Peptides against a protein of PDB entry 6FBK. Designs and how they scored, part 49

Target 1, 90 residues: chain A of PDB entry 6FBK
Amino acid sequence: EDTGVRVELAEEDHGRKSTIALRLWVEDPKKLKGKPKDNGAIEFTFDLEKETPDEVAQEMIESGFFHESDVKIVAKSIRDRVALIQWRRE

## One batch from the design tools (peptide; made by RFdiffusion4, then SolubleMPNN)

Design b2_p21_1_s2 (from b2_p21_1, 9 letters changed)
Fold by OpenDDE base, seed 1:
Structure b2_p21_1_s2 (fold): chain B 90 residues (1-90), chain A 21 residues (1-21)
Amino acid sequence: as target 1 above (90 residues)
Amino acid sequence: SPPPVLYRATRVDGKYVFTRV
């Protein structure tokens, strides 16, 4: 599903670390219910073993990057990328 | 291509700390 939010690896993944760097940005703002904080990318670390997309999305909202109504959209975009990364590691 | 990175986030004491680039 096209969430309008893009999440990509910010580094090459060689499958050695549990923590990776991701980059998130809004590609289609009209798919969001609220207005994002800024027009740019957020680069963030993500622990594949300890963190969840939903909790990460909630932290971004608490920091004011997205409206609370868009938590599920942001979480899904992170989840989809993380799932793909984990699949490639298998 | 991705837009410029405006913020970087790292875990500090279990919470994200966001810094403007």
Scores: peptide ipSAE 0.776, ipTM 0.953, DockQ to the pose 0.827
Fold by OpenDDE base, seed 5:
Structure b2_p21_1_s2 (fold): chain B 90 residues (1-90), chain A 21 residues (1-21)
Amino acid sequence: as target 1 above (90 residues)
Amino acid sequence: SPPPVLYRATRVDGKYVFTRV
């Protein structure tokens, strides 16, 4: 499902390390209940073994990038990309 | 294409530190 938030790899994934670099940005702001902080991408590290999309999304909200009402949307966007990456590694 | 990166986040002591590019 299109969440309006896009998450992509910021680097080539060779499937060797647990930590990857991702980029997240708003593609369709109308899908969000709140207005995002800035019109640009966030590049962040994500540990496939230790971190969860929900926790990462919450940290972004606490830092003011998204409204608290959009935590599930942001988390889902990250989750969908992470799942795809993990499936490709198998 | 993706928009320019405005922020970068890395883990420091278990939490993200966001830096404006």
Scores: peptide ipSAE 0.776, ipTM 0.952, DockQ to the pose 0.826
Fold by OpenDDE base, seed 4:
Structure b2_p21_1_s2 (fold): chain B 90 residues (1-90), chain A 21 residues (1-21)
Amino acid sequence: as target 1 above (90 residues)
Amino acid sequence: SPPPVLYRATRVDGKYVFTRV
């Protein structure tokens, strides 16, 4: 499903590093229950072997970037992109 | 196209540190 949140690679992935750079931003704010902190992108590192989308989303909520009611939407957006990246590496 | 990057996050002591660009 379209979460309204976009997550894309911030760098070219050659499938060699376990840590990658991602960018996350709100594309359709109407799909969120709360109001996001700012209208811009967040660039963040993600360890494909050690981190989970749910944990990363929770940290973003705790830092005030999104409303707590939208944690699962954010997590799903990250999960979908991470899964796609991992599939392409195989 | 993607909007401007406003924040960058990296792990420090196991937690994200968010820095405003």
Scores: peptide ipSAE 0.776, ipTM 0.952, DockQ to the pose 0.808
Fold by OpenDDE base, seed 2:
Structure b2_p21_1_s2 (fold): chain B 90 residues (1-90), chain A 21 residues (1-21)
Amino acid sequence: as target 1 above (90 residues)
Amino acid sequence: SPPPVLYRATRVDGKYVFTRV
């Protein structure tokens, strides 16, 4: 599903660390219900063992980066990328 | 190509701290 939000690795993944750096940005704002805070990318750490996309998305919402109505779409974008990363590690 | 990074987020005491680049 094209959420309009892109999430990519910000570093090479050698499959050895549980914490990785990701970059998130809005590619198609028309797919969001609200207006995002800024028009740039957010680079964030993500612990593959301890963190969940929903909780990370919620923290971004609480910090004002996205409207509360878009929390699930942001979470899905993170989840989809994380799944791909984990699949490659298997 | 990705847009420029405007914010960096790292965990501090269990929560994200967002720093403007």
Scores: peptide ipSAE 0.777, ipTM 0.953, DockQ to the pose 0.805

Design b2_p21_1_s4 (from b2_p21_1, 10 letters changed)
Fold by OpenDDE base, seed 4:
Structure b2_p21_1_s4 (fold): chain B 90 residues (1-90), chain A 21 residues (1-21)
Amino acid sequence: as target 1 above (90 residues)
Amino acid sequence: APPPVLWRAERVDGKYVFTRV
């Protein structure tokens, strides 16, 4: 499913670290219920062993980057990318 | 093309700290 939110690796993944850098941005704002904070990208660290997409999305909402009604769509975007990264490591 | 990075986030004391680029 195309969420309208894009998440990509901000670095090459050699499968050696549990923490990776990701970039997140809105590609299609029409698919969000609220307005994003701005039109730039967020670069953030993500620990593949300790963190969850839902908790990360929640922190972004609490910091005002997205409307609370869009937490699940943001979480799904992160989850989908993280899953791909983990599958490639196996 | 991806838009420019405007924010960076890293864990500090268990929570994200967002810094404007």
Scores: peptide ipSAE 0.767, ipTM 0.950, DockQ to the pose 0.802
Fold by OpenDDE base, seed 1:
Structure b2_p21_1_s4 (fold): chain B 90 residues (1-90), chain A 21 residues (1-21)
Amino acid sequence: as target 1 above (90 residues)
Amino acid sequence: APPPVLWRAERVDGKYVFTRV
């Protein structure tokens, strides 16, 4: 599903550490209910063992990057990328 | 191509701290 939010690796993943760097940005703002805080990308750390996409998305909302109505869209975007990364590590 | 990175976030004491690039 195309959420309009892109999440990509910000580094090469050698499958050695649990923490990875991700980059998130809005590719199609029309798919969001609210208006995002800014343009550009957010580069953030994500612990594959300790963190969840939903909690990370909530923190981004709390910081004002996205409207609360879009938390599930943001979370899904992160989840989908994380799933692919974990799949490649297998 | 991805847009420029405008924000960086890292965990500090269990909470994200967002810093403008």
Scores: peptide ipSAE 0.769, ipTM 0.951, DockQ to the pose 0.802
Fold by OpenDDE base, seed 5:
Structure b2_p21_1_s4 (fold): chain B 90 residues (1-90), chain A 21 residues (1-21)
Amino acid sequence: as target 1 above (90 residues)
Amino acid sequence: APPPVLWRAERVDGKYVFTRV
């Protein structure tokens, strides 16, 4: 499903580190229930072994980047990208 | 094309710290 939120690698993944850099931005704001904080990309670190998409999304909401009603779609966007990265590492 | 990065986040003492670019 197209969440309207895009998440991509901000660096080349060599499969050596558990921590990676990701970029997240809104591609289709109409898919969101609330209005995002601004229209730029967020570059953030993500630990593939310690962190979960839900926790990361929640922290973004708490910092005011997204409406609380959109936490699950933000988390899904991160989860989908992380899953692809994990699959490619196998 | 991706929009410009306006925010960067990294873990500091287990919590994200967001910095405006």
Scores: peptide ipSAE 0.768, ipTM 0.951, DockQ to the pose 0.804
Fold by OpenDDE base, seed 3:
Structure b2_p21_1_s4 (fold): chain B 90 residues (1-90), chain A 21 residues (1-21)
Amino acid sequence: as target 1 above (90 residues)
Amino acid sequence: APPPVLWRAERVDGKYVFTRV
């Protein structure tokens, strides 16, 4: 499903590290209920073994990047990318 | 093409620290 939020690898994944760099940005702002903080990308580290998309999304909301009502859509975007990365590592 | 990176986040003492690029 197209969430309007895109998440991609910010680096090449060799399947060796548990921590990866991801890049997140809004492709379609009209799919969000709130107004994003900026019109740029956020590059962030994500530990595939210890972190969860929901918690990461919450931290972004708390930092003002997205409205609280959009936490789930942001989390889903991260989750979908993370799942894909993990599947490719198998 | 992705937009320019405006923010970077890394874990510091268990939570993200966001820095403006």
Scores: peptide ipSAE 0.769, ipTM 0.951, DockQ to the pose 0.801

Design b2_p21_2_s1 (from b2_p21_2, 12 letters changed)
Fold by OpenDDE base, seed 5:
Structure b2_p21_2_s1 (fold): chain B 90 residues (1-90), chain A 21 residues (1-21)
Amino acid sequence: as target 1 above (90 residues)
Amino acid sequence: LELLFERVVNGKTFRVFEAPP
């Protein structure tokens, strides 16, 4: 599913650390449930062993980047990218 | 990308840059 939210690696992943750098931004605002904010691209670290997409998404909502109604699509976007990264590390 | 601002929430840092073209 295309959530309209893009998540990519902000740096090259050598598969050596449990922490990765991610970049997230709205690619298609029409796919968001609420009115998207013009926040640009958001970069953050993600600990593959300690953090979950849902927790990080909730933190982004609390930060005011997105509406509460979009927490699940943000979480899904992060989860989908993290899953690909984990698969690639095998 | 140009850094616009930084926000820290619950100890987690989020850096906001210009969106890619």
Scores: peptide ipSAE 0.718, ipTM 0.927, DockQ to the pose 0.919
Fold by OpenDDE base, seed 2:
Structure b2_p21_2_s1 (fold): chain B 90 residues (1-90), chain A 21 residues (1-21)
Amino acid sequence: as target 1 above (90 residues)
Amino acid sequence: LELLFERVVNGKTFRVFEAPP
C-alpha cells in the first residue's frame, strides 16, 4: 500500500540494539500540517521493545507535523518499515 | 543532511533535516 509517507533507516542496523533511528518524509504535500519552508525528512528513534507506531504517530501529530486525520497513515508507514526491519533481523 | 529544526513532544525528539537532492 502506498501511503504517500516513506520511512527508512537513518542508520545502519546491526541487529544489536532495541532502538533504531528512522527517517520519515512525505510525498503528498497536503499531508504536512502548516507551511514548511523546505521539503524535509523527520528523524527520530524508535524503541522496538517499548514503543508502538500508533504512539509515535500520535506524538508527531501533537508536535504539529501532521493533521489528526493522517495519524493512521503515518502509523501504518512506521509499522510497515518496522516490520521489515524486524523480519530482516531474524 | 542539514538540520532545519527540532520538536520535542513528551520527551521524544524529532529532528527535521533538509531532504536529499
Scores: peptide ipSAE 0.710, ipTM 0.922, DockQ to the pose 0.842
Fold by OpenDDE base, seed 4:
Structure b2_p21_2_s1 (fold): chain B 90 residues (1-90), chain A 21 residues (1-21)
Amino acid sequence: as target 1 above (90 residues)
Amino acid sequence: LELLFERVVNGKTFRVFEAPP
């Protein structure tokens, strides 16, 4: 599914730490609440053992990056990338 | 990438960068 949100590793993952750095890009400016609207990226850490995509997505909404109606889209984008990272570690 | 600003919510930091055109 194309959510219009892309998530990638902001650092090389050697599978040694439980915390990784992620970078989120929004391809559809309509999904953004406020700035930036053009070619912006949001970087954040994600603890593979303690955090969940839904909780982090909710924090991003509370931070004012997205509308509440887009929380599930953001969460899914994070979840999909995190799953790929975890699968590669196995 | 150029750092534009950051926001902190519940102790978690989100850094916003501007990508080159």
Scores: peptide ipSAE 0.713, ipTM 0.923, DockQ to the pose 0.795
Fold by OpenDDE base, seed 1:
Structure b2_p21_2_s1 (fold): chain B 90 residues (1-90), chain A 21 residues (1-21)
Amino acid sequence: as target 1 above (90 residues)
Amino acid sequence: LELLFERVVNGKTFRVFEAPP
């Protein structure tokens, strides 16, 4: 599913720690709230053991990065990438 | 990537970078 939101590793993952660095960018600037409206990326850490995609997505909404209506799209994008990373670790 | 700004919500830091075209 193409959510229009891309999430990738911001660092090389050797599967040694529970925390990973992620980078998120949006293809459609209209999905971004506020700045920046140009090409950009949001980097953040994600604790594979303590955090959930929904919670982090909600934090991004509270941060003003996205509209409330896009929280599920953002969460899904994070979830899909996190799942892929976890699968590769196994 | 060039760092543009940071936002902190509930202790979590989000760093925004400018990405190339």
Scores: peptide ipSAE 0.723, ipTM 0.926, DockQ to the pose 0.839

Design b2_p21_2_s3 (from b2_p21_2, 10 letters changed)
Fold by OpenDDE base, seed 2:
Structure b2_p21_2_s3 (fold): chain B 90 residues (1-90), chain A 21 residues (1-21)
Amino acid sequence: as target 1 above (90 residues)
Amino acid sequence: LKLLKKRTVRGKTFTVFEKPP
């Protein structure tokens, strides 16, 4: 499902390390319940072995990027992209 | 990309860049 939040690799993935760089931004703000304070591309690292989409989404909420009511949609966006990246590594 | 800001929570750093036109 289209979350209105886009997540892409910020670097080329060679499938060797457990940490990847991601960029996340809002493409359709109407899909969110709250209004994000920032309108940029958020870059961050994601450890495929240690971190979870829900934990990182919560950290984004605490950082003030999104409203607490949108934590699940943000987490889903990250999860869906991470899954695709992991499937490509097979 | 132009760097706009950085935020850190519990050691996790998020860097915000300007979206391309």
Scores: peptide ipSAE 0.794, ipTM 0.948, DockQ to the pose 0.915
Fold by OpenDDE base, seed 1:
Structure b2_p21_2_s3 (fold): chain B 90 residues (1-90), chain A 21 residues (1-21)
Amino acid sequence: as target 1 above (90 residues)
Amino acid sequence: LKLLKKRTVRGKTFTVFEKPP
């Protein structure tokens, strides 16, 4: 499913640490129910062992990046990228 | 990338950079 939200590694991943740096941005705003007030790339760390896409998405909502109605689509975008990263580490 | 802003919530920091044209 194309969420319209892109998530990429903000650093080279050597598979050595549980924390990775990610960068998230909107490619197709029409896929979102709300309208994000920012139009940049959001960089953040993600702890593969302690954090979840849903929790991080909620934090982004609280930070004002996205409307609450888009929490699930944001979480899915993060989840999908994290899954790929973890699969690549195997 | 040009840094635009930073926001922190519950100890987690999000840094916003300008997207390339």
Scores: peptide ipSAE 0.793, ipTM 0.948, DockQ to the pose 0.912
Fold by OpenDDE base, seed 4:
Structure b2_p21_2_s3 (fold): chain B 90 residues (1-90), chain A 21 residues (1-21)
Amino acid sequence: as target 1 above (90 residues)
Amino acid sequence: LKLLKKRTVRGKTFTVFEKPP
């Protein structure tokens, strides 16, 4: 499903570290229930062994980037990208 | 990319950059 939220690697992944840098931004705001206050690209680290998409999405909500009603769509966007990265590492 | 802002919650930092056109 197209979430309208794009997530990409902010650095090259050589499959050596458990931590990766990601960049997230909204491409289609109509797919979100709330209206993000920012219109930039959010960069953050993601620990493939310790963190989960849901937890990071929740942290983004608490940081004020997205409305609480959009936590699941944000989490899905992160999850889908992380899964793809992990599949490529195999 | 132009740095716009940083936000931190519970020890995790999110850095916001201007989106490329």
Scores: peptide ipSAE 0.793, ipTM 0.948, DockQ to the pose 0.922
Fold by OpenDDE base, seed 5:
Structure b2_p21_2_s3 (fold): chain B 90 residues (1-90), chain A 21 residues (1-21)
Amino acid sequence: as target 1 above (90 residues)
Amino acid sequence: LKLLKKRTVRGKTFTVFEKPP
Protein backbone atom coordinates (compact mmCIF):
# COMPACT_ATOMS: atom_id res chain seq x y z
CA GLU B 1 0.00 0.00 0.00
CA ASP B 2 1.17 3.51 -0.88
CA THR B 3 1.18 5.41 2.41
CA GLY B 4 1.90 8.77 0.80
CA VAL B 5 4.96 9.01 3.04
CA ARG B 6 8.33 8.40 1.43
CA VAL B 7 11.35 7.04 3.26
CA GLU B 8 14.79 6.81 1.68
CA LEU B 9 18.38 6.26 2.75
CA ALA B 10 20.11 9.54 3.57
CA GLU B 11 23.49 7.88 3.06
CA GLU B 12 24.93 4.97 1.14
CA ASP B 13 24.42 1.65 2.92
CA HIS B 14 27.37 -0.71 2.75
CA GLY B 15 25.71 -3.20 5.07
CA ARG B 16 28.41 -2.85 7.70
CA LYS B 17 26.68 -0.86 10.43
CA SER B 18 23.59 -1.62 12.49
CA THR B 19 22.70 2.09 12.30
CA ILE B 20 21.49 3.76 9.12
CA ALA B 21 20.50 7.31 8.20
CA LEU B 22 16.97 7.77 6.84
CA ARG B 23 15.10 10.68 5.31
CA LEU B 24 11.30 10.87 5.51
CA TRP B 25 8.85 13.28 3.85
CA VAL B 26 5.22 13.52 2.79
CA GLU B 27 4.66 12.89 -0.90
CA ASP B 28 0.85 12.68 -0.88
CA PRO B 29 -0.73 14.53 2.05
CA LYS B 30 -4.21 13.33 1.04
CA LYS B 31 -3.37 9.89 2.41
CA LEU B 32 -2.82 11.28 5.90
CA LYS B 33 -5.66 11.82 8.35
CA GLY B 34 -4.04 14.88 9.89
CA LYS B 35 -2.15 17.82 8.46
CA PRO B 36 1.60 17.83 9.16
CA LYS B 37 2.93 21.05 10.67
CA ASP B 38 6.14 21.01 8.65
CA ASN B 39 6.71 20.40 4.97
CA GLY B 40 10.33 19.31 4.93
CA ALA B 41 12.42 16.18 4.78
CA ILE B 42 13.07 14.70 8.22
CA GLU B 43 16.47 13.07 8.64
CA PHE B 44 17.20 10.66 11.48
CA THR B 45 19.25 7.63 12.44
CA PHE B 46 17.69 4.19 12.80
CA ASP B 47 19.29 1.35 14.75
CA LEU B 48 18.31 -1.86 12.97
CA GLU B 49 18.98 -3.91 16.09
CA LYS B 50 17.52 -1.73 18.84
CA GLU B 51 14.79 0.50 17.42
CA THR B 52 11.37 -0.26 15.95
CA PRO B 53 9.33 1.66 13.36
CA ASP B 54 6.49 2.08 15.86
CA GLU B 55 8.74 3.60 18.50
CA VAL B 56 10.39 6.02 16.08
CA ALA B 57 7.02 6.99 14.61
CA GLN B 58 5.74 7.72 18.10
CA GLU B 59 8.78 9.90 18.76
CA MET B 60 7.99 11.85 15.58
CA ILE B 61 4.44 12.39 16.82
CA GLU B 62 5.70 13.60 20.18
CA SER B 63 8.08 15.93 18.33
CA GLY B 64 5.05 17.44 16.61
CA PHE B 65 5.78 16.40 13.04
CA PHE B 66 2.58 14.42 12.51
CA HIS B 67 -0.88 14.07 13.97
CA GLU B 68 -1.40 11.28 16.50
CA SER B 69 -3.90 9.61 14.18
CA ASP B 70 -1.15 9.04 11.60
CA VAL B 71 1.31 7.17 13.80
CA LYS B 72 0.55 3.84 12.11
CA ILE B 73 0.94 5.28 8.62
CA VAL B 74 4.31 6.75 9.53
CA ALA B 75 5.41 3.53 11.23
CA LYS B 76 4.40 1.48 8.19
CA SER B 77 6.38 3.76 5.89
CA ILE B 78 9.50 3.29 7.98
CA ARG B 79 8.91 -0.45 8.35
CA ASP B 80 8.50 -0.99 4.62
CA ARG B 81 11.75 0.82 3.83
CA VAL B 82 13.67 -0.90 6.60
CA ALA B 83 12.45 -4.28 5.35
CA LEU B 84 13.74 -3.51 1.85
CA ILE B 85 17.10 -2.47 3.27
CA GLN B 86 17.33 -5.65 5.35
CA TRP B 87 16.43 -7.84 2.38
CA ARG B 88 19.02 -6.08 0.23
CA ARG B 89 21.69 -6.78 2.83
CA GLU B 90 21.14 -10.56 2.53
CA LEU A 1 19.81 20.65 1.39
CA LYS A 2 18.99 23.67 3.52
CA LEU A 3 18.76 22.98 7.25
CA LEU A 4 15.51 24.26 8.70
CA LYS A 5 15.33 22.98 12.27
CA LYS A 6 16.15 20.23 14.74
CA ARG A 7 13.98 18.58 17.36
CA THR A 8 15.01 16.14 20.05
CA VAL A 9 12.69 13.86 22.00
CA ARG A 10 14.01 11.45 24.63
CA GLY A 11 17.46 11.60 23.06
CA LYS A 12 16.24 11.05 19.50
CA THR A 13 17.19 13.88 17.16
CA PHE A 14 15.28 14.73 14.01
CA THR A 15 16.80 17.18 11.55
CA VAL A 16 14.46 18.90 9.11
CA PHE A 17 15.74 19.94 5.69
CA GLU A 18 14.00 21.91 2.99
CA LYS A 19 12.57 19.79 0.19
CA PRO A 20 14.18 20.27 -3.20
CA PRO A 21 12.01 22.09 -5.77
Scores: peptide ipSAE 0.793, ipTM 0.948, DockQ to the pose 0.915

Design b2_p21_3_s1 (from b2_p21_3, 8 letters changed)
Fold by OpenDDE base, seed 1:
Structure b2_p21_3_s1 (fold): chain B 90 residues (1-90), chain A 21 residues (1-21)
Amino acid sequence: as target 1 above (90 residues)
Amino acid sequence: GFIVSEVKTEKRTFTVRRPVE
């Protein structure tokens, strides 16, 4: 499913640590229910063992990056990328 | 060019890179 939100590695992943750096940005704003705070890419760390996409998405909403109505689509975009990263580590 | 800013939460720092308009 194309969420309109892109998530990529912000650094090369050698599979050595549980924490990764991600970059997230809106590619197609029409797929969001609300309007994001501003344009741009958001870089952040994500602990593959301790954190969940839903929790990070909630942090972004609370920080004002996205409308509360889009928490699930943001979480999904993170989840999908994280899954790919974890699979590549196998 | 880009404008770089930070938003800090209890758990992490979000670094934002916005295009200069």
Scores: peptide ipSAE 0.770, ipTM 0.939, DockQ to the pose 0.923
Fold by OpenDDE base, seed 4:
Structure b2_p21_3_s1 (fold): chain B 90 residues (1-90), chain A 21 residues (1-21)
Amino acid sequence: as target 1 above (90 residues)
Amino acid sequence: GFIVSEVKTEKRTFTVRRPVE
């Protein structure tokens, strides 16, 4: 499902570390219930072994990047990209 | 161009790259 939120690697992944750098931005605002704080890209680290997409999405909501009603769509966007990265590592 | 800013939480730092209006 197209969430309207795009997530990609912010650095090349060689599969050596559990921590990766991601970049997230809104590609289609119409898919979100609320209005994002801005139209910029957000870069952050993600630990493939210790963290979950839902927890990181919650941090973004609490930081004011997205409306609370969009936490699940943001989490799904991160989850989908993380899954692809993990599959490629195997 | 773009402007870079940071938002820090207890767990991480979010680096935001916003285009100059």
Scores: peptide ipSAE 0.769, ipTM 0.939, DockQ to the pose 0.880
Fold by OpenDDE base, seed 3:
Structure b2_p21_3_s1 (fold): chain B 90 residues (1-90), chain A 21 residues (1-21)
Amino acid sequence: as target 1 above (90 residues)
Amino acid sequence: GFIVSEVKTEKRTFTVRRPVE
């Protein structure tokens, strides 16, 4: 399912750390209910063992990056990428 | 070119790269 939000590794993953660097940006704003604050890329760390996509998405909403109505779609985008990373590590 | 800014939360720092319009 295309969320219109893209999430990629901001660094090469060697599978050694529980913390990874991610980059997130909007590819298709029409997929979002609200209008994102900016048309830029957001880089951030994510702890694969301790954090959840929903928590990080909520932080982004609270920071004003996205409308509150889009928290789930943002979280899904992060979750989908994280899942791929974890699968690739195995 | 990009404008780089940071947004800090209790848990992390978001580094934002916005294109210069």
Scores: peptide ipSAE 0.770, ipTM 0.940, DockQ to the pose 0.945
Fold by OpenDDE base, seed 5:
Formats: structure tokens, sequence, C-alpha cells
Structure b2_p21_3_s1 (fold): chain B 90 residues (1-90), chain A 21 residues (1-21)
């Protein structure tokens, strides 16, 4: 399902580290229940071994990037991209 | 152009790039 939130690698992944750099932004705001405070791209690190998409999504909500009602859609967006990255590493 | 800012949490730093209006 298209979440309306796009997540991409912010830098090339050589598959050497458990930590990756991601970039996230809203591509279709109509898919969100709330309205983000502003538009733009958010870059952040993600530890493939220690962290979960839900935890990072919660951090974003607490930081005011998204409405609390959209935590699951944001988490799903991150999860879907992370899954692709993990599969590619095999 | 873009305006770059940072939002820090206990766990990480979010680098935000917003388009100049």
Amino acid sequence: as target 1 above (90 residues)
Amino acid sequence: GFIVSEVKTEKRTFTVRRPVE
C-alpha cells in the first residue's frame, strides 16, 4: 500500500554497518490523517539491529513532525523501506 | 533553495531541509 510517505537512503548503503542514513518526506499529504507542521525532508540514522520503525516514528511524533494519529503510517513507511534494504543486503 | 535545521532527541538528530518560501 502507498502510504503517501516516501523513505529513501540518504547515502549509499555498502552493507557494512548496521546503521544506515534515511531521508523521509511526505509525497501525498492526503494519505495522512493529520497535517504535518511543515513540508520538507527529514534525514536521520537508523540502526537495523537495535531499533524499530515504530520507535523512530514515535520520536518523530514527539518532535512534532507528524500528528499522533499518523504514527502507524509513518512507521509502516520506514518499515517497508528497511525491509527492502535488508532483502537487498542478502 | 533550502533552509537546513536540526531537531535533537535523546537518541538521534533529525536534519530537516525545508524549501525556501
Scores: peptide ipSAE 0.769, ipTM 0.939, DockQ to the pose 0.941

Design b2_p21_3_s2 (from b2_p21_3, 8 letters changed)
Fold by OpenDDE base, seed 4:
Structure b2_p21_3_s2 (fold): chain B 90 residues (1-90), chain A 21 residues (1-21)
Amino acid sequence: as target 1 above (90 residues)
Amino acid sequence: GYIVSEVETEKRTFTVRRPVE
């Protein structure tokens, strides 16, 4: 499903570390229930072994990047990209 | 151009790149 939120690798992944750098931004704001406060891109690290998309999405909500009603959409966007990265590593 | 800012949480730092204006 198209969440309207895009997530990409912010650095080249050589499959050597459990931590990766991601970049997230809103491509279609109409798919979100809330209104993002800005149209920028958010860059952050993600530990493939220790962290979950839901936890990171929750951090973003608590930091004010997105409305609480959009936590699942944000989490799904991260999850989908992380899954692709993990599949590519196999 | 872009304006870069940072938001820190207990677990990580979020680097935000926003377009000027």
Scores: peptide ipSAE 0.766, ipTM 0.938, DockQ to the pose 0.845
Fold by OpenDDE base, seed 2:
Structure b2_p21_3_s2 (fold): chain B 90 residues (1-90), chain A 21 residues (1-21)
Amino acid sequence: as target 1 above (90 residues)
Amino acid sequence: GYIVSEVETEKRTFTVRRPVE
């Protein structure tokens, strides 16, 4: 499902580290319940072994990037990309 | 161009790239 939030690798993944660099931005703001504070791209690291998309999404909301009502849609966008990356590593 | 800023949390740093309008 199209969440309106896009997540991609911010660096090439050689499958050597548990940590990856991601880039996240809003492609369709109409899909969100709240208005994101900025129309920019957010880059961050994600530990494939230790962290969850829900935790990172919550962290982004606490940082003021998104409205609290959009935590699940943000988490889903991260989860979907992370799953693809992990499948590609197999 | 872009304006680059950082938001630091206990767990990580978020690097934000905003387009200049």
Scores: peptide ipSAE 0.766, ipTM 0.938, DockQ to the pose 0.923
Fold by OpenDDE base, seed 1:
Structure b2_p21_3_s2 (fold): chain B 90 residues (1-90), chain A 21 residues (1-21)
Amino acid sequence: as target 1 above (90 residues)
Amino acid sequence: GYIVSEVETEKRTFTVRRPVE
């Protein structure tokens, strides 16, 4: 499913640590219900063992990056990328 | 060019890179 939100590694992943650096940005704003705060890229760390996409998405909502109605879309975008990263580590 | 800013939460720091318009 195309969420309109892109998430990629902000650094090369060597599979040596549980924490990774991600970069997230809106590629197609029409896919979102609300209007995002800005049109920039957001970089952040994500702990593959301790954190969940839903929790991080909630943090972004609380920080004002996205409207609360888009929390699931943002979470899915993060989840999809994280799944690919974990698969690549196998 | 880009404008870089940071938003800190209790758990992490979000670094935002916005294009100069």
Scores: peptide ipSAE 0.766, ipTM 0.938, DockQ to the pose 0.880
Fold by OpenDDE base, seed 5:
Structure b2_p21_3_s2 (fold): chain B 90 residues (1-90), chain A 21 residues (1-21)
Amino acid sequence: as target 1 above (90 residues)
Amino acid sequence: GYIVSEVETEKRTFTVRRPVE
């Protein structure tokens, strides 16, 4: 399912570290239940071995980037990209 | 152009790039 939220690698992944750099932004705001604070891209690190998409999504909500009602949508977007990265590393 | 800012949390720093209106 298209969440309307895009997540891409912010840096090239050589598959050598457990930490990756991601970039997230809203491509289709109509897919969100709430209205995001800003219209920009957010870059952040993600530890593939220690962190979960839900935890990072919740952190973004607490920081005010998204409405709390969209935590699952944001988490899914991160999860889907992380899964692709993990599969590509195999 | 873009305006770059940072939001720091206990766990990480979010770098935000917003388009100039």
Scores: peptide ipSAE 0.766, ipTM 0.938, DockQ to the pose 0.938

